Peptides against a protein of PDB entry 5OOQ. Designs and how they scored, part 145

Target 1, 227 residues: chain A of PDB entry 5OOQ
Amino acid sequence: YREDVRQVVTHPANALSFLQPGRLVEISVNGKDNYGWGAVVDFAKRINKRNPSAVYTDHESYIVNVVVNTMYIDSPVNLLKPFNPTLPEGIRPAEEGEKSICAVIPITLDSIKSIGNLRLYMPKDIRASGQKETVGKSLREVNRRFPDGIPVLDPVKNMKIEDEDFLKLMKKIDVLNTKLSSNPLTNSMRLEELYGKYSRKHDLHEDMKQLKRKISESQAVIQLDDL

## One batch from the design tools (peptide; made by RFdiffusion4, then SolubleMPNN)

Design b2_p23_2_s2 (from b2_p23_2, 11 letters changed)
Fold by OpenDDE base, seed 1:
Structure b2_p23_2_s2 (fold): chain B 227 residues (1-227), chain A 23 residues (1-23)
Amino acid sequence: as target 1 above (227 residues)
Amino acid sequence: MRKVTRLESGNLLYDISDDAPAA
């Protein structure tokens, strides 16, 4: 269901009006290259000069240039072409223990994992010396200020998506979340009742705590799979 | 009301959660 929501949110009809310069977006390229939160520079409709008749999917029909601060330092950033979302080989986020640099990368809407409620002031010439680094520093500070994550736009409240099917989807997710969230509690309560009876007889207090944790973990996994 | 925060970098951070979609 999370992917379904993402598909609707990142559709051009919904996303483009929220891709102002400086808008924070969470970036994942090809489902594997996670750059984290970046800042939008600009966007444009994708045009193939070599094949003007090329038809792109809705989510690939626009290119968004974003500043990221997680680019691997030895990536061939000089080979990046503005408004070309086909990234050169070697362009990737820094892994753990690797050094990162700031870069402007072109991505498709499909590479947007989330759209944030925050916006940075975006310099007019981001490609000027030192500008992308300034934005990079800002991104680091924002991440530090929001240890629980950057606030994500609410598709209904903020983006005003009023599609009936989407609203139904959101309702289903809400119901599912409620059920899944209630299950651990119900199980916990049941376990507490059960072990409360046994604890009086066998002092199983520690076992109860461990079992509660396992139940909660199991429910969390189920939630991740269902959403 | 937009919350504006000055960052240590000197940049500005805007909370635009209440902003209307750009036309």
Scores: peptide ipSAE 0.485, ipTM 0.874, DockQ to the pose 0.773
Fold by OpenDDE base, seed 2:
Parts: C-alpha cells; structure tokens; sequence
Structure b2_p23_2_s2 (fold): chain B 227 residues (1-227), chain A 23 residues (1-23)
C-alpha cells in the first residue's frame, strides 16, 4: 500500500508542483541505492535528442536534478550527464564507513521515495565551487535536527489530492494501520483508473505551462516594442 | 506564516507545508 501511495504522490500531475528549488526529497535510485534526503535543484521534461519519438512512462517522463551529500567519494561523478537519469556504473551512495561527497544527480520521479515539507534556500548557481558543499552541510544539519525523520508532505492535507478513489485508498490504509481490517487492498484495478485520471490532469498541467510560456513570450515582445 | 530557520551553514530552512501548490 505504501508503494501505491508513492506512485500517486510521485505522479507528474501531483509531484511537479512540489518540486521547487530547495525542496527536500528522499531519494532511492532503482529501489536499491538509497541516497537519503536531498534537495531539488530543478526539473525538466525528459527529452531524448537521439530518439525524439521515445515514449516514457509518466514516472520516467521528467528528470529531477537533486543535490545529495551521500555520494561515494570514489564514484565517477565526472561521468554524470545533466538530464540523463541513466547513471554511469559506479555511481552509488557511500556505505557505512566510507567517505561521501556532495553531488548533483539527475533522477526520475520514480526515484523519489518521499517529498518533504521543508525547503532549503537553493543557491542560484549550484555548480559554482563550494555551493554544493554548502547545501550538503545544510542537509546534514537538517538531518540532525530531525532525528525521527524529515516531515513528509501529507498527500491530502498538503498536496490537496482530493480524488475520491485515492481518499478511499488512504482510508483503507488507515484502517489497516489501526488493525481494524485484515484484508489487503485488492485495488490494483482502481489504481490503474487513478493513473488514468492523473494522466489527464498532467495534460492540463502541460497545457497551462505552454500557455504561460506563450504569455511570457508575448509580454517579452511587447516589452521589446516598448523599448 | 512560513517558519524560517537560519542554519549554522548560513543557509535558510523554510517550513512550506502550508504553501499552495506552485501553479
């Protein structure tokens, strides 16, 4: 059930509006490489220049750049390519006893374990010398301040996910957590229906983004004409 | 009101749990 919730939360229709620069997110790449809590730099729609016709799943259709402070020191970070979520071999978090460094890694939405309710001020030029380390120090301090874990956004209260089926799912999870019901949710079909609905919302979001761009472009043209 | 905390690093930490989704 937790995975089902994660799938809904990390869907583009829900997640993108909460991926502001500096937003804290918990990162797990390919379900095995846990980098812990990182900070969002930015995100962009995934574009394959070599294959423009490439079709990605909703959770793989966006790339999120995140600062992590748990990168293994001997990882080949120089091989990281911006906006390429396929990480080179050897890119991994430091294990216990190993030294770590700060790095910016590109991930997909599917690599987000949770979205926090906290945000760091993100430097304008995170790639400048020393900036990543500053963010890394901040992340360490935040982790120290929240020994029980960084607070996670509430999907209903904070993210305003008001889909009826999702609310039903959350209610069922609550019942299960309270051990009032022993039956696992057999709602795989309902989850698919939810994804269908969210896909439509995503399309609207992209349309709005395009409209905003057009408005900005038109305003820029007007400003140029006024100059 | 957004709770803002200054970190030892000099960076700022914002509690944005009540922030409206960015349009």
Amino acid sequence: as target 1 above (227 residues)
Amino acid sequence: MRKVTRLESGNLLYDISDDAPAA
Scores: peptide ipSAE 0.488, ipTM 0.878, DockQ to the pose 0.627
Fold by OpenDDE base, seed 4:
Structure b2_p23_2_s2 (fold): chain B 227 residues (1-227), chain A 23 residues (1-23)
Amino acid sequence: as target 1 above (227 residues)
Amino acid sequence: MRKVTRLESGNLLYDISDDAPAA
């Protein structure tokens, strides 16, 4: 059930509007590499330059760049390619007793475990020398301030996910937490129905994003004319 | 009300739980 909730929350139609620069997100790559809480730098639609016709799943169709402070120190971070979520071999979080460093890694939405309700101020040039380390220090402080974990966004109250099937899923989870039996299979089937509904919302979101970019570009042109 | 916290690093931490989804 937790995975079902995660799939809905991390769907582009729901997640993208909450991936502002500095947003704290909990990162787990391939379900095994837990980087803990990181900070969003930016995100972009995934483009395959080698195969422009490549079709990705909804959860793999966007790349999110995140700052993490848990990268293993001997990881080949120099092999990281911006906007390439296929991480090189050896890229992993530090284990207990190992030293860690700060790094910017590209991940897919599928690698987001949780979206927090907190946001750091994100430097404009995160790739400048020392900037990611500053964010890393901030992340350590935040983790210290929240020993029980970073508060997670409420899917219903904060993210405004009002789909009836999702609400039913949430209710079932609540019942399970109170030791009432539920049917996991039924919930999984409903998840597929939700994807059809989210597809339309996703398209609208992308259209809005494109429109905002066009507006920003137009404003930039106006500013250039005034110089 | 948006809660803003100044971190020791000088960075700012925003509680944005009440923020409407950025359009």
Scores: peptide ipSAE 0.477, ipTM 0.875, DockQ to the pose 0.602; fails the geometry check
Fold by OpenDDE base, seed 5:
Structure b2_p23_2_s2 (fold): chain B 227 residues (1-227), chain A 23 residues (1-23)
Amino acid sequence: as target 1 above (227 residues)
Amino acid sequence: MRKVTRLESGNLLYDISDDAPAA
């Protein structure tokens, strides 16, 4: 269900009005290269000058320029072409233990994992010396301030998506989330009741705690797979 | 009401969750 939500949220009809300069977005290029949260610079309709007859999907029909602070330091950033979302070989996020730099990369809407409800002030000339680094420092601070993650924009309450099928999807997700949160508690309570009954007969308190954890974890995984 | 926070970098952070979609 998460991917279904993402497809609707990142559709041009819904996403473009929320891609103001400085808007925080979570970036995953081609579903593989995770750059984390970046800041929107601007966006433009994708135009292929070499092949004007090229037809793009809705999610690939716009190019979004974003500042990221997780670019691998030895990436060939000088080969980045403005308004070309086909990234050169070697352009990738830094892995654990590697140094990173700030960069502006062109991405498609399909590379947006989430749209945040936060916005940074974006300098007028982000390509000027030192400006990308300033935004990068700001991104690091924001991540520090939100250890549980940057708040994601609510598709219904904030984005005002009123499609009936989408609303049904969101209701289903809400029901599943409620079950996910309630089932561990209900199972824990039932297990405690059972354990209370069994512990009166046998010192099996530790086994019940372990079983409760396993059941809770298993149910959580199953429900997450359904989402 | 937009919540505005001054960052240590000197930049500004805006909570724009209540903003209407840009036309």
Scores: peptide ipSAE 0.486, ipTM 0.875, DockQ to the pose 0.793

Design b2_p23_2_s3 (from b2_p23_2, 9 letters changed)
Fold by OpenDDE base, seed 3:
Structure b2_p23_2_s3 (fold): chain B 227 residues (1-227), chain A 23 residues (1-23)
Amino acid sequence: as target 1 above (227 residues)
Amino acid sequence: SMKVTRLESGSLLYDISNEPPAA
């Protein structure tokens, strides 16, 4: 059920509006490489220049660049390609006892475990020398300030996901947490229906463009207020 | 209203929990 919620939350129709530069997200690549909380740099529609007709799943149709501070120090970070979510061999988070560095990695929406309610100020040129490390220090401080974990956005209250089937799913989860009564098959079927609704309702590409514009406008306002 | 916190690193942390999704 948690995975079902994650699927809905990380769907482009829901997630993209919350992927502002600096947004904190929890990252798990391929379900095995846990980088912890990182900060969003930007995102873009996934385009295959070699095969323009390539069709990706909804959760793999966008690339999100994120700053992480948990990259294994000996990872071949120089082989990372922007907007290529297929990570080179050896790219992994540091294990216990290993040293880590800051890096920008491209991930898919499917690699987002959670979306936080916090946003860091993101430098304009994150790839400039020293900038990633600064963000890394900030991430460490944030983690220290939230020893019980960074607060996760509430799908209903914060993300305003009001789909009836999703609300039913959430209610079922609440019931399960209290009474252990579950119908996994019903939930899975409803999830498929939700995806169908999203695909029919949204032009995701156009939505992305509009969202990027709004995000940029919002950032400008924030910077003015900081003066 | 958005809550802003200055970090020791010099960076700013924003609580944007109540920011509506962009239409």
Scores: peptide ipSAE 0.400, ipTM 0.871, DockQ to the pose 0.613
Fold by OpenDDE base, seed 1:
Structure b2_p23_2_s3 (fold): chain B 227 residues (1-227), chain A 23 residues (1-23)
Amino acid sequence: as target 1 above (227 residues)
Amino acid sequence: SMKVTRLESGSLLYDISNEPPAA
């Protein structure tokens, strides 16, 4: 269900009004390359100069330029073309232990994982010398200030998405989350009842703890798959 | 109300959670 929510949130009808310069967005390109939180530079409707008759899906019909501070240092950033979301080979985020640099990359709406409640002041000319690095420093500081994660826009309260089907979806998610929180307790109680009869053996108590953990983990996985 | 924070970089951070969508 999380993907369903993302599809609605990132649809042009909903997302574009929240892509002001400096808006923080979480970026995942093709579901593989996670750049983390970046800052919006601008956006434009996607135009194919070579094939003007090209039809794009709603989520691919706009290009968003974003500043990221997690680009691998040896990526061929000089090959990046503004408003071309087809990234050259080798363009990727830095892995653990690798050095990163700041870069402006063009992405589609489909590459937005989440939209934040925060906005940075954006330099007028982000491509000028030193400007991207300044934004990069700001992004690092923001991440430090929000160790539990940058706050995400509420689709209903903040974005004012009032579609009935969407609201139903959100309610279903809430119900599932509630069940996830309650089920471990129920299972724990059942296990206690089951093992209470055998409480004479210290080993059984430890086994019960391990089993409770396993059940909780399995339920969490199931619920995550449902969402 | 919008919360504004000055970052160490000198940049400004805006909490715009209650700001209406841009037209």
Scores: peptide ipSAE 0.403, ipTM 0.865, DockQ to the pose 0.795
Fold by OpenDDE base, seed 4:
Structure b2_p23_2_s3 (fold): chain B 227 residues (1-227), chain A 23 residues (1-23)
Amino acid sequence: as target 1 above (227 residues)
Amino acid sequence: SMKVTRLESGSLLYDISNEPPAA
């Protein structure tokens, strides 16, 4: 059920408007490489230079650049290519006892485990020397301040996902959490229906979400000027 | 309202949970 919710939340129609620079997101690549909470730098539609006609799934159709502070120190970070989510071999998070460094990695929407309700003020040029390390320090402090985990956006209250099938899914999850009696297969079927709706309205929803993102960014800037 | 916190690093942390993007 958590995966079902994640699929809906990370769909472009829902996620993109919440991927402002500095947004905290929890990152898991290939379902095994957990980088923890990182900060969004930017995102772009995935373009294959070698095959411009390449078709990607919705969750793989965008690339999100994120700052992480958990990259294994001996990872070949020099081989990372901006906006290429196919990570080189050896790129992985540090394990217990290993040293970590800060890095900017390109990920797909499918690699987002959670979207946080917190946003860091991001440097204008994250690629400048020392900037990613500053963000890394900030991330460490945030993690320290939230020992129980960074708060996650509420899909309904915060993200305003109002699809009826999704709401039904959420209700079933609540029931399951309380009674442990719901059928997972029924929820999966509803998810497929929901994906069908998103796919049909994808372009329109994307445009709307981009507009919403711009509005939210403008509001954030205004607040900074008032401080 | 948005809550703003100054971090030790000097950076700002925004709690934007109550400020969803405008519809």
Scores: peptide ipSAE 0.396, ipTM 0.864, DockQ to the pose 0.464; fails the geometry check
Fold by OpenDDE base, seed 5:
Structure b2_p23_2_s3 (fold): chain B 227 residues (1-227), chain A 23 residues (1-23)
Amino acid sequence: as target 1 above (227 residues)
Amino acid sequence: SMKVTRLESGSLLYDISNEPPAA
């Protein structure tokens, strides 16, 4: 059921408004390469210049640039292409015992495992020399401060996902977790159905356009002075 | 209220759990 919840949470209609610069997200590329928690730099709609008629799934229709501090040191990071989520061969997280470096990688929404409740103040130019490393140090400190894991956004309370079927599903999950009982297949099927209905009911393109506008308006960093 | 923490790096960490979604 967790994967299906993830599908709803990471759908553009829900996720994009929470991908402000500095937002912490947990990253898993292609379901196998776990980079851990990284920080969002920015995002953009995926455009294929070579094939403008290319149709992407909802979860692959946006590129999110994220800073990670777990890149294998010998990864060919110089081959990374901006806004190309198809990572070159050899780009991978460091394994146990290997050294890691900081890198900015382009990922799809489908590579977001979790969206955190925390946001880092990001430098204006993350690609400038030394800036990625600074963010990397910050990420390490955050991980140290939260040994039990970075708090994850509540889909209902924080993300305001108010779909009735989703709410019912979330309640069911909570009950099942409390009872130490699970029926993953049943819950997964229900979430898949919900996602299908959600995708059909919403004009994704229009919703994304509206969201982008709202994000741009809201990304005005609440000045610390207003806190 | 947003909780703000200064990190050793000098960066700021914001707890934005109560931040409303971008309307």
Scores: peptide ipSAE 0.390, ipTM 0.871, DockQ to the pose 0.584

Design b2_p23_2_s4 (from b2_p23_2, 10 letters changed)
Fold by OpenDDE base, seed 1:
Formats: structure tokens, C-alpha cells, sequence
Structure b2_p23_2_s4 (fold): chain B 227 residues (1-227), chain A 23 residues (1-23)
């Protein structure tokens, strides 16, 4: 269900109006290269000069240039071409223990994991010397200020997505989340009732705590699979 | 001081690019 929501949110009809310069977006390229939160520079409709008749999917039909501060330092950033989402080989986020640099990368809408409820003040010329580093510094600051994560736009309240099917989806997710989130509590209460009877006789207090944790973990896994 | 502006979408504009805060 998370992917279903993402598909709707990142659809051009919904996303483009929220891709102002400086808008924070969470970036994942090819489902594996996680750049974290970056800042939008600009976007444009994808045009193939070599094949003008090329038809792209909705989520591939626009190119968004974003500043990231997590680019691997030895990546061939000089080979990056604005508005070309086909990234050169070696373009990747820094892994743990590796140094990172700031870079402007072109991505498709499909590479947007989340759209943030925050926007940075952006330099007019991000490609000028030192400008991307300034944005990178800002990104670090924002991440520091939001240790629990950058707020994500609410699809309904903020983005005003009113599609009936989408609303049904959101409702279903809400119901499911409520159901799944209540299960650990219900199970905990049941377990507490059960062990309450036995603990008086057998002192099963620690076992009860461990079992409650296992139940909660199990429910969490189910939730991740269902959403 | 960090300038914060509320956007119509409910988003916040943080003018921190020119005035970053440490710690």
C-alpha cells in the first residue's frame, strides 16, 4: 500500500505543483540508491531529441534536478547531464565509511520516495561555484533539526488529492494500521490477563515481557508486508 | 535568526541556506 500511495503522490498531476525550487524530496534511484533528502532545483518535461516519438510513462515523463549531499566522492559527477535521468555508471550514494560530496542529479518522478513539507531557500544559480555546497550544508542542518525525520506532505490535507479511489486507499490503510497497531495491545492485554493468573503461582513476569515483545515484533513485520 | 515562512500548501520555507545554524 505504501507503493500505491507513492505512485499517486508522485504522479505528475499531483507532484509537479509541489516541486518548487528548494522543495525537499527523499530520493531513491532504481530502488537501491538512496540519496536521502535532497532539494529540488527545477524540473522539465522529458524530451528525447533523438527519438521525438518516444512515449514515456507518467512517472518517467518529467525530469527533476535535485541537489543531494550524499554523492560518493569518487563518483563521476562530471559525466552528469542536466535533464538526463540515465545516470552514468558509478553514480551512487556514499556507503557507510565513505566520503560524500554535493551534486546535482537528474531524476524521474519515480525516483521520489517522499515529498517533504519543507522548502529551502535556493540560490538562483545552483551550478555556480560553492552554491551546491551551501545547499548541502542546509540539508545537513535540516536533518539535524528533524532527528525524527523530515515531515512528509499529507496527500489529502496538503496536496488536496481528492480522487475517490485514493481516498478509499487511504481509508483502508488507516483501518489496517489501526487494526495492526491495536493487535499488540490486545495481545498484551490478553497476555497480561493470562499471566496474571499464573504469575501469582509461578512468577512468570519476565516471560510475559519477552512474549509481549515478540508479539509486537511479529505484528510490526506483518504491517510492513501489508503496507 | 532562521526565517520561516508558511507556504500555502502548509509547507515551511526555511531560509537557512545563507544563515545556517550550528548545533
Amino acid sequence: as target 1 above (227 residues)
Amino acid sequence: MMKVTELESGSLLYDISNEPRAA
Scores: peptide ipSAE 0.197, ipTM 0.723, DockQ to the pose 0.093
Fold by OpenDDE base, seed 4:
Structure b2_p23_2_s4 (fold): chain B 227 residues (1-227), chain A 23 residues (1-23)
Amino acid sequence: as target 1 above (227 residues)
Amino acid sequence: MMKVTELESGSLLYDISNEPRAA
């Protein structure tokens, strides 16, 4: 059920409007490389220059650039290519006892484990020397302030996901206290139906979400001016 | 109401949990 929720939450029709610069997201690449909470830099639609006709799944159709502070120090970060989510061999988070560094990594929506309800004020030029390290310091402080974890966006209350099947799923999860008591196959079928709905309305929803995102960003700027 | 917290790094942390879904 948790994975089903994640799939819906991270679908472009739902996630993109919440991926403003500075948005905190929890990152897990390939289900094995846990980078912890990072900060969104930006996102863009995935373009294959070598094969412009390439079709990606919805969850792989966008690239999100994120700052992480958990990159293994000896990772070949110089081999990272902007907007290429296929990470070079050796790119991994630091393990216990290993030193870590800050890095900007390109990920797909499928690598987002959770979307936080917190947003950092990001420097204008994250690529400038020392800027990602500043964000890294901020991330460490946030983690310290939230020892029980960064608060996660509520899919219904905050993200306004109002699909009936999704709501039913959420209710079941609440009742079962995160235990899968229902037929997993039934849940999978419902998820597929949800994806079908999202895919059909994707373009329109994306446009709407982008607009909403811009509005939200503008409001945030106004609040900064009032401080 | 959006809560703003100043971090030691000088950055700002925004709690936007109560912000309506950006249209």
Scores: peptide ipSAE 0.308, ipTM 0.841, DockQ to the pose 0.523; fails the geometry check
Fold by OpenDDE base, seed 2:
Order: C-alpha cells, then structure tokens, then sequence
Structure b2_p23_2_s4 (fold): chain B 227 residues (1-227), chain A 23 residues (1-23)
C-alpha cells in the first residue's frame, strides 16, 4: 500500500507542482541506492535525442535534477550528464565508513521515495563553484534539526489529491494501521484506472501547470523579500 | 503561515506545507 501511495504521489500530474527549486525529496535509485534527502534543482520532460520516438512511462517521462550530499567520493561524477537518468557505473551513495561528496544527479520520478514539505532557498547558480557544497551543508543541518525525519507532504491536506479512489485507498491504509483487512489486488486495479485519469489530465493541462508553478515561485520570492 | 528559518550555512529553510498547489 505504501508503494501504491508513492505511485500516485510521484505521478507527474501530482508531483511536478511540488518540485520547485529547493524542494526536499527523499531519493532511492533502482530500489537499492539510497541517497537520503536531497534538494531539487529543476526538472524537465525527458527527451531522447537518439530516439525521439521513445515512449516512457509516466514516472520515467520527466527528469529531476537533485543535489545530494551522500555521493561516494570515488564515484565518477565527472561522467554525470544533466537530464540523463542512466547513471554511469560506479555512481552510488557512500556506504558506512566511506567519505561522501555533494553532487547533482538526474533522477526519474520513480526514484523519489518521498516529497518533503520543506524547501531550501537555492543558489541562483547551483553549478557555480562551491554552491552545491553550500546546499550540502544545509542538508546536513536540516537532517540534524529533524532527527525523526523530514516531514513528508500530506497527499490530501498538502498536495490536494482529492480523487475518490485515492481517498478510499488512504482510508483503507488508515484502517490497516490498526487492522489487516484489505485486498491489495482491488486497490491495484483502481490505481490503474487512476493512472489513466491522471495521465490524460496532465497531458491536457501541462502548460497550465508550468505557468502556475512559475507564478507560485514568483510569489514565494516576493514573500521572502517582505520578511 | 509560512515559517522561515535561517540556517547556519546562510541558507533559508521554510515550511511550505500550506503553499498553494501550483496546478
């Protein structure tokens, strides 16, 4: 059920509106490489220049660039290419006892484990010397301040996902926290229907979403200036 | 209300739990 919720939350129709610069996201690549919490730099629709006809799933159709501070120091970070989620061999998080460095890595939406309800104020030029390290220091401080974990966006309260089937799913999960009485297959079938609806809505309103995102970002800047 | 906290690094951390959905 947690995976089912993650699938809905990280769907482009829901997630992209919350992937502003500085948004904290929890990152797990290929189900094994846990980078912990990173900060969003930007995102873009995935384009394959070699194969323009390539078809991606919804969760693989966008690339998110994120700053992480847990990259293994001997990883070939120089081989990383922005907006290319196929990571070179050797790109991995540091294990216990290993040294880590800051890096910007491109990931798919499918690599997002959680979306936080916190944002960092990001440098204007993250690629400039020392800027990603500054973000890395901030990430360490955030983790220190939240020893019980960074707060996660509430899908209903914060993300305003109000689909009836999703609400039913959330209700079932809530019940299951106290009782084990739900059929995973029934929920999975409903999720497939939801994905279809979300995909169609996203395709029709993608331009509107981008515009609204920009407006939201500008408002945030204004609010910061007023402080 | 949005809570903003200055980090030791000089960056700003802000809670956007109540930020309007962009789309």
Amino acid sequence: as target 1 above (227 residues)
Amino acid sequence: MMKVTELESGSLLYDISNEPRAA
Scores: peptide ipSAE 0.146, ipTM 0.800, DockQ to the pose 0.557
Fold by OpenDDE base, seed 3:
Structure b2_p23_2_s4 (fold): chain B 227 residues (1-227), chain A 23 residues (1-23)
Amino acid sequence: as target 1 above (227 residues)
Amino acid sequence: MMKVTELESGSLLYDISNEPRAA
């Protein structure tokens, strides 16, 4: 069930609106490399310059650049290619006892485990010397402030995912959590249909462009809390 | 209205949980 929810949440039609610069996301690459919570730098539609007709799955059709503070210190970060989610051999998070560094890595939507409620103020030039380390320090502080974990966006209340089948899925999960009966197979079988609905409803590429424009132009009333 | 918390790192932390989805 959790994977089913993740698939819907990380679908471009849902996720892109919540990938503002500085948005905290939990990162797991290839289901094994857990980088923990990182901060979104930006995202772009995945384009293969050598093969413009290349077709990617929805979850692999966008590249998200994220700052992580858990990169293994001896990882060949210099071999990272911008907007190339196929990470070089040796790129991995630090294990217990190993030292880590901050890095910007390109990931796919499929590598997002969770989307947080929180957003960091991001430096204007994250690739400038010392900037990613500053973000890394902020990430450490955030993790310290949330020992029980960074709050995750509610797919319904926050993300406003209103698909009936998804709502049914969420309800069934709640039922399971309360130790009531459910049918997992029914929910999983409808995932493809859900994705199909999203794909048919919107031109995701155009939506992305519009989102970027709105993000850059967005204004908000800010209230600072004193510590 | 966005709630903003200043971090010791000098960065700002925003609660943007209620930001709407794009149409």
Scores: peptide ipSAE 0.267, ipTM 0.840, DockQ to the pose 0.587

